# Peptides against a protein of PDB entry 5EIB, part 238

Target 1, 366 residues: chain A of PDB entry 5EIB
Amino acid sequence: VDLEPGTMDSVRSGPFGQIFRPDNFVFGQSGAGNNWAKGHYTEGAELVDSVLDVVRKESESCDCLQGFQLTHSLGGGTGSGMGTLLISKIREEYPDRIMNTFSVMPSPKVSDTVVEPYNATLSVHQLVENTDETYCIDNEALYDICFRTLKLTTPTYGDLNHLVSATMSGVTTCLRFPGQLNADLRKLAVNMVPFPRLHFFMPGFAPLTSRGSQQYRALTVPELTQQMFDSKNMMAACDPRHGRYLTVAAIFRGRMSMKEVDEQMLNVQNKNSSYFVEWIPNNVKTAVCDIPPRGLKMSATFIGNSTAIQELFKRISEQFTAMFRRKAFLHWYTGEGMDEMEFTEAESNMNDLVSEYQQYQDATAD
Target 2, 366 residues: chain A of PDB entry 5EIB as posed
Amino acid sequence: VDLEPGTMDSVRSGPFGQIFRPDNFVFGQSGAGNNWAKGHYTEGAELVDSVLDVVRKESESCDCLQGFQLTHSLGGGTGSGMGTLLISKIREEYPDRIMNTFSVMPSPKVSDTVVEPYNATLSVHQLVENTDETYSIDNEALYDICFRTLKLTTPTYGDLNHLVSATMSGVTTCLRFPGQLNADLRKLAVNMVPFPRLHFFMPGFAPLTSRGSQQYRALTVPELTQQMFDSKNMMAACDPRHGRYLTVAAIFRGRMSMKEVDEQMLNVQNKNSSYFVEWIPNNVKTAVCDIPPRGLKMSATFIGNSTAIQELFKRISEQFTAMFRRKAFLHWYTGEGMDEMEFTEAESNMNDLVSEYQQYQDATAD

## One batch from the design tools (peptide; made by RFdiffusion4, then SolubleMPNN)

Design b2_p23_3_s4 (from b2_p23_3, 14 letters changed)
Fold by OpenDDE base, seed 1:
Structure b2_p23_3_s4 (fold): chain B 366 residues (1-366), chain A 23 residues (1-23)
Amino acid sequence: as target 1 above (366 residues)
Amino acid sequence: GKAFASYPRTPFSGIHITLYDKP
């Protein structure tokens, strides 16, 4: 789904264009122009029914629908505004189904769009209420991984997208292959989300190896385990050492010893015990899938529900506040039918979320 | 799962919806 026709043509003409049903492409005539309000209340609202018709049709073709996964950017107008509108509408129609999102967080390192803090804040407000699971993919973290870890001099959108794709493939492994620990979306939510509002995850992927060092790295279970818990491998621009894990899931892929995986997972938990809450027992879940990812013998994907995620929201909030105090570009949103109060409510809800994470970070076992 | 992929080649544009069916 896109409000811009040109993006849809690019997908159709791409190497994977044939994988998609032509009828499942829904596009508008006018883009959101990086305006959340256009995506949510005007241009996106005109298109939403057409998208919902496709969703209904495909839902009817499922034998047993678990839920939905939505991938979107929070910096743009379409992904943020129309994306959150779709989430809301799908949730209204399918209240008993899981809503999962991969939400790409904006970064000034990657985009120069000045209104991204507005779009992100307005989106987070919707995601807090209308999603069950949200994977936070931070463009800043992706850029830093590409530059520092992968040793790419000038990271491209292609490089960032590769990391996103690897991460998405990793976290969805249990959903795509039978017999895994988190075999369904609901079980994943139960394991990962101890508190309903605290459903924002820090994903990570291993191995992350520069082209120049790839030949010298052995892919081993100990190395994967160490890398997956490394702050530098997190796809969200947060340091887990500044918070505490509420819950963790690790998904290993490839042919490996379950015993070795369990031993290494225990070792890394013990080494990092100070970064876990002590009052949630058995808060680390491990799954192994025998099917490796394409081009790798083995991989590990990390899902962390950490109170450190508040760093991401604080960054967005600070940027939002700096703009909103000046009423910078506010007329672009109010002109689409938004009230200034909606900005204040969104800011407040995000700040409340930060406060909730901090509360549970500071909580001790009674 | 049936994926409705509108793949914007950029992670920054578009919306992709995937439906998960029980295996």
Scores: peptide ipSAE 0.356, ipTM 0.690, DockQ to the pose 0.239
Fold by OpenDDE base, seed 4:
Structure b2_p23_3_s4 (fold): chain B 366 residues (1-366), chain A 23 residues (1-23)
Amino acid sequence: as target 1 above (366 residues)
Amino acid sequence: GKAFASYPRTPFSGIHITLYDKP
């Protein structure tokens, strides 16, 4: 789905365009112009019913619908405004189904769109209320991985998209292959989300290797485990050492010893015990899938529910506040039918979320 | 530095929806 027709044509003409049913392409004639309010109240609102009709049709074809996964950007008006509108409408129509999202967080390192903090804050407000599970894919983290770890002097969208695709493939492994941990969306939520509002995940992927070092790197379970827990491998620009893990899932792919995986996972937990909450028993889950990802012998994917995710929200909040205090560009949003109070409500809810994470970070076992 | 300053769009500006069916 896109409000701009040109993006849809590129997907259709692309190497994978044939995988999608032609009738499942819904697009508008006018883009949201990087405005959340256009996506949510005007341009997106005009298109939402057409999207819902497709969703209903596909839902009727399911024997037992588990839930929905939505991938969107929070920086642009379409992904943020229309995306959150769709989430709200789908939640309303399917209240007993799981809503999972891959939400791409904006960064000034990647984009010069000045209103991205507004779009992100307004979106997070909706995601807190209307999603069960949200993977935070932070463009800042993706850029830093490309530049620092992968040694790409000039990262491209293709490079960022490759990281996103690897991460998405990793975290969905258990959903795609039978007999795995978190075999359905609801089980994932039960294992990963101890508190309903605290459902924002830090994903990570290993191995991440520069082209120049790929030939010399032995892929071992200890190395994968170490890299997977490294802050530099997090797809959200947060340092786990600045918070505490509420829950963790690790998904290993490839032919490896389960015993070795369990030993390394125990070792990493013991070494990092100060970075886990002590009052949630058995809060680390491990899965092993024998099927490696394409082009790799083995991989490890990390899903962390960490209080350190507040660093991401604080970054967005600071940027938001700096603009909102000046009333910068507010007329672009209010002109589309949005109330200024919605900005303050969204800011307040995001700050409350940060406070909740901090509360649980500081909580001690009695 | 800003690597994507020349690009008009962010990655995944569109919306993709996947439905999961139970096996």
Scores: peptide ipSAE 0.379, ipTM 0.719, DockQ to the pose 0.390; fails the geometry check
Fold by OpenDDE base, seed 2:
Structure b2_p23_3_s4 (fold): chain B 366 residues (1-366), chain A 23 residues (1-23)
Amino acid sequence: as target 1 above (366 residues)
Amino acid sequence: GKAFASYPRTPFSGIHITLYDKP
């Protein structure tokens, strides 16, 4: 789905364009121009019914629908505005189904679009209320991984997208292969989300290795485990050492000893015990899939629910506040039918979320 | 169950919706 026809043509002409049904391509005539309000109330609203018709048709073809996964950017008007509109409408129509998102967080280091803090804040407000699970993919963290870990001198969107794709493949492993831990979206939610509003995850992937060092690095379970828990490997721009993990899932792929995995996972938990809440028992889940990802002998994917994620929201909030106090570009949103109160409500809800994470970070076992 | 796992190449533009069917 896109408001811009040109993006759909690029997908169709791409190497995987043929895997999509032609009837499942829905596109508008004009883009949202990086305006959340255009995506949510005007241009996106005109297109939403056609998307919902496709969603209904595909839902009816399912034997037992678990839920939905939406991938979108929170910086752009289409992904943020129309994306959250779709989430709301799908939630309304399918209230008993899981809503999962991969939400790409904007960063000033990656994009020059000045209104991204508005789009992100307005989107986070919707995600807090209308999603069950949200993977936070932070463009800042992706850029830093590309630059520091992968040793890319000039990271491109292609490089960032490669990381996102690897991570998405990793976190969905259990959903795609039967008999695994977290085999369905609901089980994942039960294991990962102890409190309904605290459903924002820090993903990570291992191995992340520069092209120059790939030839010299043996992939081992200890190395994967160590890298997976390294703060530098988090795809959300927050340091897990500044917070506490509520829950963690680790998904290993490839031929490896389950015993070795369990030993290494226990060791890393014990070594990092101060970074876990003590009052949630069995809060680390491990899955092993014998099928490696394409091109790797083994991998590990990390899913963390950490109170440190508040750093991401604080960053967005600070940027939002700096713009909103000046009423910068506000007329672009109000002109599309938004009220200034919606901005204040979104800011308030995000600040409440930060406060909730801090509360649980400071909580002790009674 | 047809897992239509279409991974968007460009998470930066557009919206991709995937439905998960139970195995």
Scores: peptide ipSAE 0.371, ipTM 0.699, DockQ to the pose 0.218
Fold by OpenDDE base, seed 3:
Structure b2_p23_3_s4 (fold): chain B 366 residues (1-366), chain A 23 residues (1-23)
Amino acid sequence: as target 1 above (366 residues)
Amino acid sequence: GKAFASYPRTPFSGIHITLYDKP
């Protein structure tokens, strides 16, 4: 789904365009122009019903619908505005189904879009209320992984998207293969989300190996485990060492010893015990799938629910506040029918979320 | 780093919705 027709043509003509049904391509004629309000109230609102019709049709074709996964950017008007509109409308129609998102967070280091703090803040406000699980993906973190870990001198969007795709494939492994831990979206939510509003995850993937070292790197369970818990492998721009994990899931893929996985997972928890809350028992979940990803003997995907994610929201909030105090570009949003009060409500809700993460970070066992 | 702002930030441009059926 996109508000720009040219984007749909690119997807359709792309290497994976054939996996989508032609009738499931929905597009508008006018873009959101990086304006959340255009995506949410005007241009996106005109298109939302056609998207919902497709969603309904596909839902009816399911034998037992678990829920929905939405992938979008929070910096752009379409992904942020129309994306969150779709989330709200789908939640209204399917209140008992799980809403999962892969949400790409804007970074001022990677983007020149001046209104991204508005789009992100307004989106997070919607995600707090209308999603059950949100994987936070930061373009800055992806860039740093590509540059520092993968040794790509000039990372491309293709390189970033490859990381996202690998991670998405990893986290959905348990959903696609029966008999696994977190075999459904609801079980994943139960295991990962101890508090309903605190459903923002830090994803990671291993192995991350440069082209020059791929042939020399032995893929072992200890190496995957070590890399997966390394702060440099986090796809969200926060340091897990500055917070505490509420919950963690690790999804291993490939032929490996479950005993070795359990031993290494125990070892890494013990080494990092100070970075876990002590009052949530059994807060690390491990799954092993015998089917490796394409081109790898084995992989591990990390999902962390950490209070360190508040660093991401604080960054966005600071940028938002600096712009909003000046009333910069507000007329672009209010001109699309948005109320200025919605900015204040979104800011307040994000600050409350940060406070909640901090509260649980500081909490001790009674 | 700034060059990334002009390209799709997700594997799929715009919005991608996936439905999960029970296995």
Scores: peptide ipSAE 0.360, ipTM 0.693, DockQ to the pose 0.450; fails the geometry check

Design b2_p23_4_s1 (from b2_p23_4, 11 letters changed)
Fold by OpenDDE base, seed 3:
Structure b2_p23_4_s1 (fold): chain B 366 residues (1-366), chain A 23 residues (1-23)
Amino acid sequence: as target 1 above (366 residues)
Amino acid sequence: MRHAPDAELPPPPFPIAPMFRPP
């Protein structure tokens, strides 16, 4: 789905374009112009019914519909505005189904789009209310991984999207291979989301290896475990050491000893015990799938629900507030039928979310 | 379509480029 036709042609001509049905390509002509309001109230609103018709058709064709997965950006107008409209409309029609998102957070290090803080704040407001699980994929963290860890001198969107793809493949492993922990979206939500609004995850992937170092790197369970918990491997631009994990899931892929995985997972929890809440028992879940990712002998994917994720929301809020106090660019949103109150409500809800994370960070066992 | 396990998908006719393409 896009508000621009050119993206559909790129997907269709791509190496995997043939896996999608031609009729499932729904697209507009005008784009959103990086405006959330165009995505949500005008251009996106004109297209949403055509998307919903496809969603219904595909849902009816499912033997067992668990829920929906959306991949979108929060900095643009289409992914943010139309994406959150689509989430709302799907939630209205399928209130008993899981809504899962892979939400790409904007960063000034990656994009010069001045209105990204508005688009992100307005999107987070919708995600708090209408999603069950949101993987926060921060363009700042992805850029830093590409530059610092992967040794890419000039990271591209292709390099960032590769990290996203690896992470998505990792977190969906349990859904694609039977007999795993978190084998369905609902079980994942039950294990990962102790409080309904606190459903924002920091994903991570191991191994992250530069091309020059690939031939020299052994892949071992201890190394994967250690790297998976390293703050430098988080796909969200927050430091887990500044907060506490409410819940964690680790998904190992490849032929490895379950015993060795359990031993290493226990060791890393004990080493990092100060970064976990003590009042949630058994808050670390581990899955092992014998099928490695393509081109790797083994991998580990991390899913963290941490109160440190508030650093991401604080960054967006600070940028939002600096712009909104000046009413900068607001006329582009109000001209598409938005009320200025929706900005204030979105800012408030994001600040409430930050306060909720802080409350649970500071909570002790009674 | 039942998603065949990732292992049963025929190798793409292109070598899976090492995950990161050269710039």
Scores: peptide ipSAE 0.006, ipTM 0.430, DockQ to the pose 0.017
Fold by OpenDDE base, seed 1:
Structure b2_p23_4_s1 (fold): chain B 366 residues (1-366), chain A 23 residues (1-23)
Amino acid sequence: as target 1 above (366 residues)
Amino acid sequence: MRHAPDAELPPPPFPIAPMFRPP
């Protein structure tokens, strides 16, 4: 789905374009112009019914519909505005199904779109209310991984999208292969989301190795485990050491000893015990899938529900507030039928979310 | 349930993925 036709042509011409049904390409003509309001209230609203018809058709073709997965950006107009409209409409029609998102957070390091803080804030407001699980994929963190860890001199969208794809493949492993922990979206939500609003996940993927060091790196369970819990390996721009994990899932892939995995997971949890809440017992879950990713002997994918994720929302809120106090660009949104109050409500709800994470960070077992 | 095969990471779709700002 896109409000621009060119994205659909890019997908069709891609190496996997043939895996998608032609009728499942729903697109507009005008785009959202990086405006959330165009995505949500005008251009996106005109297209949403056509998307819902496709969603219904594909849902009816499922033997057992678990839920939906949306991949979108929060900085743009289409992914943010129309994406959140779709989430709302799908939630209305399928209230008993899991809504899962891969939400790409904007960064000034990656994009020159000045209105990204508005689009992101308005989107986060919708995601808090209408999603069950949201993987926060931060373009800032992805850029920093590419530059610092992967030693890419000039990271590209291709490089970032490879990290996103590896992460998405990792977190969906349990859904795609039988006999795993979190084998369904609902079970993942039950294990990962202790409080309904606190469903924003910090993902990570290991191994991340620069081309120059790849020949010297042994892929081992201890090394994967150590890298997966490294703050520099998080795909959300927050430091887990500044917060506490509510819940963690680790998904190992490849032929390895389950005993060795359990030992290493226990060791890393014990080493980092100060960064876990003590009042959620057994809050670390581990899965092992014998099938490795393509091109790797083994991998590990991390899913963290951490109160440190508030750093990401604070960054967006600070940028939003700086712009909104000046009413900069606001007329582009109000001209699409938005009220200034909707901005204030979205800012408030995001600040409330930050406050909720802080409360649970400061909570003790006593 | 049809297990989704692990796809290889596709190369970035054409055209050339825009470069990000240097730090």
Scores: peptide ipSAE 0.006, ipTM 0.394, DockQ to the pose 0.030
Fold by OpenDDE base, seed 2:
Structure b2_p23_4_s1 (fold): chain B 366 residues (1-366), chain A 23 residues (1-23)
Amino acid sequence: as target 1 above (366 residues)
Amino acid sequence: MRHAPDAELPPPPFPIAPMFRPP
């Protein structure tokens, strides 16, 4: 789905264009122009029914529909505005199904789009209310991983998207291979989401290795485990050492010892015990799939629900507040039928979410 | 659900890991 035809043509002509049904390409002509309101109330609203017709058709063809997965950007008008409209409409029609998102967070280090803090804040408001699980994929963290860990001098969107694709492949392993932990979206939600609003995850992937270091790096369970818990490998721009893990899932792939995995996962928890809440018992879950990702002997994917995610929301809120106090660019949104109150409500709900994460960070076992 | 076969991700513009050697 896109409001621009050129993106769809790029997908069709791409190496995977043939995996999608031609009838499942739904697209507009004008694009959202990086405006959430165009995506949500005008151009996106004109296209949404055509998307819902495809969603219904594909849902009816499912033997067992467990839920939906959306991949979108929160900085752009289509992914943010139309993406959150689609989430709302799908939630209305399928209230008993899991809504899962891969939400790409904007960063001033990656994009010069001035209105991204508005689009992100308005989107986060919708995601708090209408999603069950959201993977926070922060463009700032992706850029920092590419530059610092992968030693890429000039990270590209191709580079960032490759990290995203590896992470998406990792977190969906349990859904794609039967008999694993978190074998469905609902089981993942039950294991990862202790409180309904606290459903924003920090993903991570290992191994991340620069071209120059590949020949010197062993692929071992201890090294994968250590890298997954390193703050520098989080794909959300927050330090897990500034918060506490509510829940963690680790998905290992490849031929390895379950015993060694369990020992290393216990060791990392014990070494980092101060960074876990003590009042959620058995809050770390581990899965092992014998099938490695293509061209690795082994990998590990991390999913963290941490109170440190508030750092990401605080960054967006600070940028939002700096613009909104001046009413900068606001006329582009109000001209599409938005009220200024929707901005204030979205800011308030994101600040409430930050306060909730802080409350659970400071909570002790009674 | 017919799982689409794990389509070979195009080789990354960079190796994340030895996995994705460009051809």
Scores: peptide ipSAE 0.017, ipTM 0.466, DockQ to the pose 0.020; fails the geometry check
Fold by OpenDDE base, seed 4:
Structure b2_p23_4_s1 (fold): chain B 366 residues (1-366), chain A 23 residues (1-23)
Amino acid sequence: as target 1 above (366 residues)
Amino acid sequence: MRHAPDAELPPPPFPIAPMFRPP
């Protein structure tokens, strides 16, 4: 789905374009022009029914519909505005199904789009209410991984998208292959989301290795375990040492000793015990899948529900507040039928979410 | 305001992992 035709043509002409049904390509002509309000109330609202018709048809073809997965950007107008409209409409029609998102957070390091903080804040407000699970994929973190860890002098969208695809492949492993942990979307939510609003995940993927270092790196369970818990390896620009883990899932892929995995996971928990909440027993879950990802002998994917995710929301909120206090660019949103109150409500709800994460960070067992 | 066209960032010059070698 897109409000622009050119992206759809790129997907259709791409090496995997043939895996999608032609009739499942729904697109507009005008685009959202990086405006959430165009995506949500105007251009996106005109297209949403055509998308819902496709969603219904594909849902009816499922033997067992678990839920929905949306991949979208929160910086643009389409992914943010129309994406959140689509989430709301799907939630209304399928209230008993899991809503899962891969939400790409904007960063000034990656895009010069000045209004991204508005689009992101308005989107987060919708995601808090209408999703069950949200993987926060932060373009800042992706850029920093590409530049610092992968040693790319000029990271590209393709480089970032490769990290996204590796992460998505990792977190969906338990859904695609036989396993005991998180075998369905609902079981993932039950294991990962202790409180309904606190469903924003910090993903990570290991191994991440620069081209120059690939030949010297031994892929071992200890190295994977250490890397996936490293703050520099998080796909969200947060330091987990500045917060506490509510819940963690680790998904190992490839032929390895389950005993070694359990030992390394226990060692990492014990070494980092101060970074876990003490009042959620057995809050770390581990899965092992014998099937490695393509081209790797082994990998590990991390899913963290951490109170440190508030750093991401604070960054967006600070940028939002700096513009909104001046009413900068606001007329582009109000001109599409938005009220200024919707901005204030979205800012308030995101600040409440930050406060909730802080409350649970500071909570003791006593 | 002229939306700066999202400069089409060129495709990634590197597979992060051999996983994503095109077939």
Scores: peptide ipSAE 0.010, ipTM 0.414, DockQ to the pose 0.036; fails the geometry check

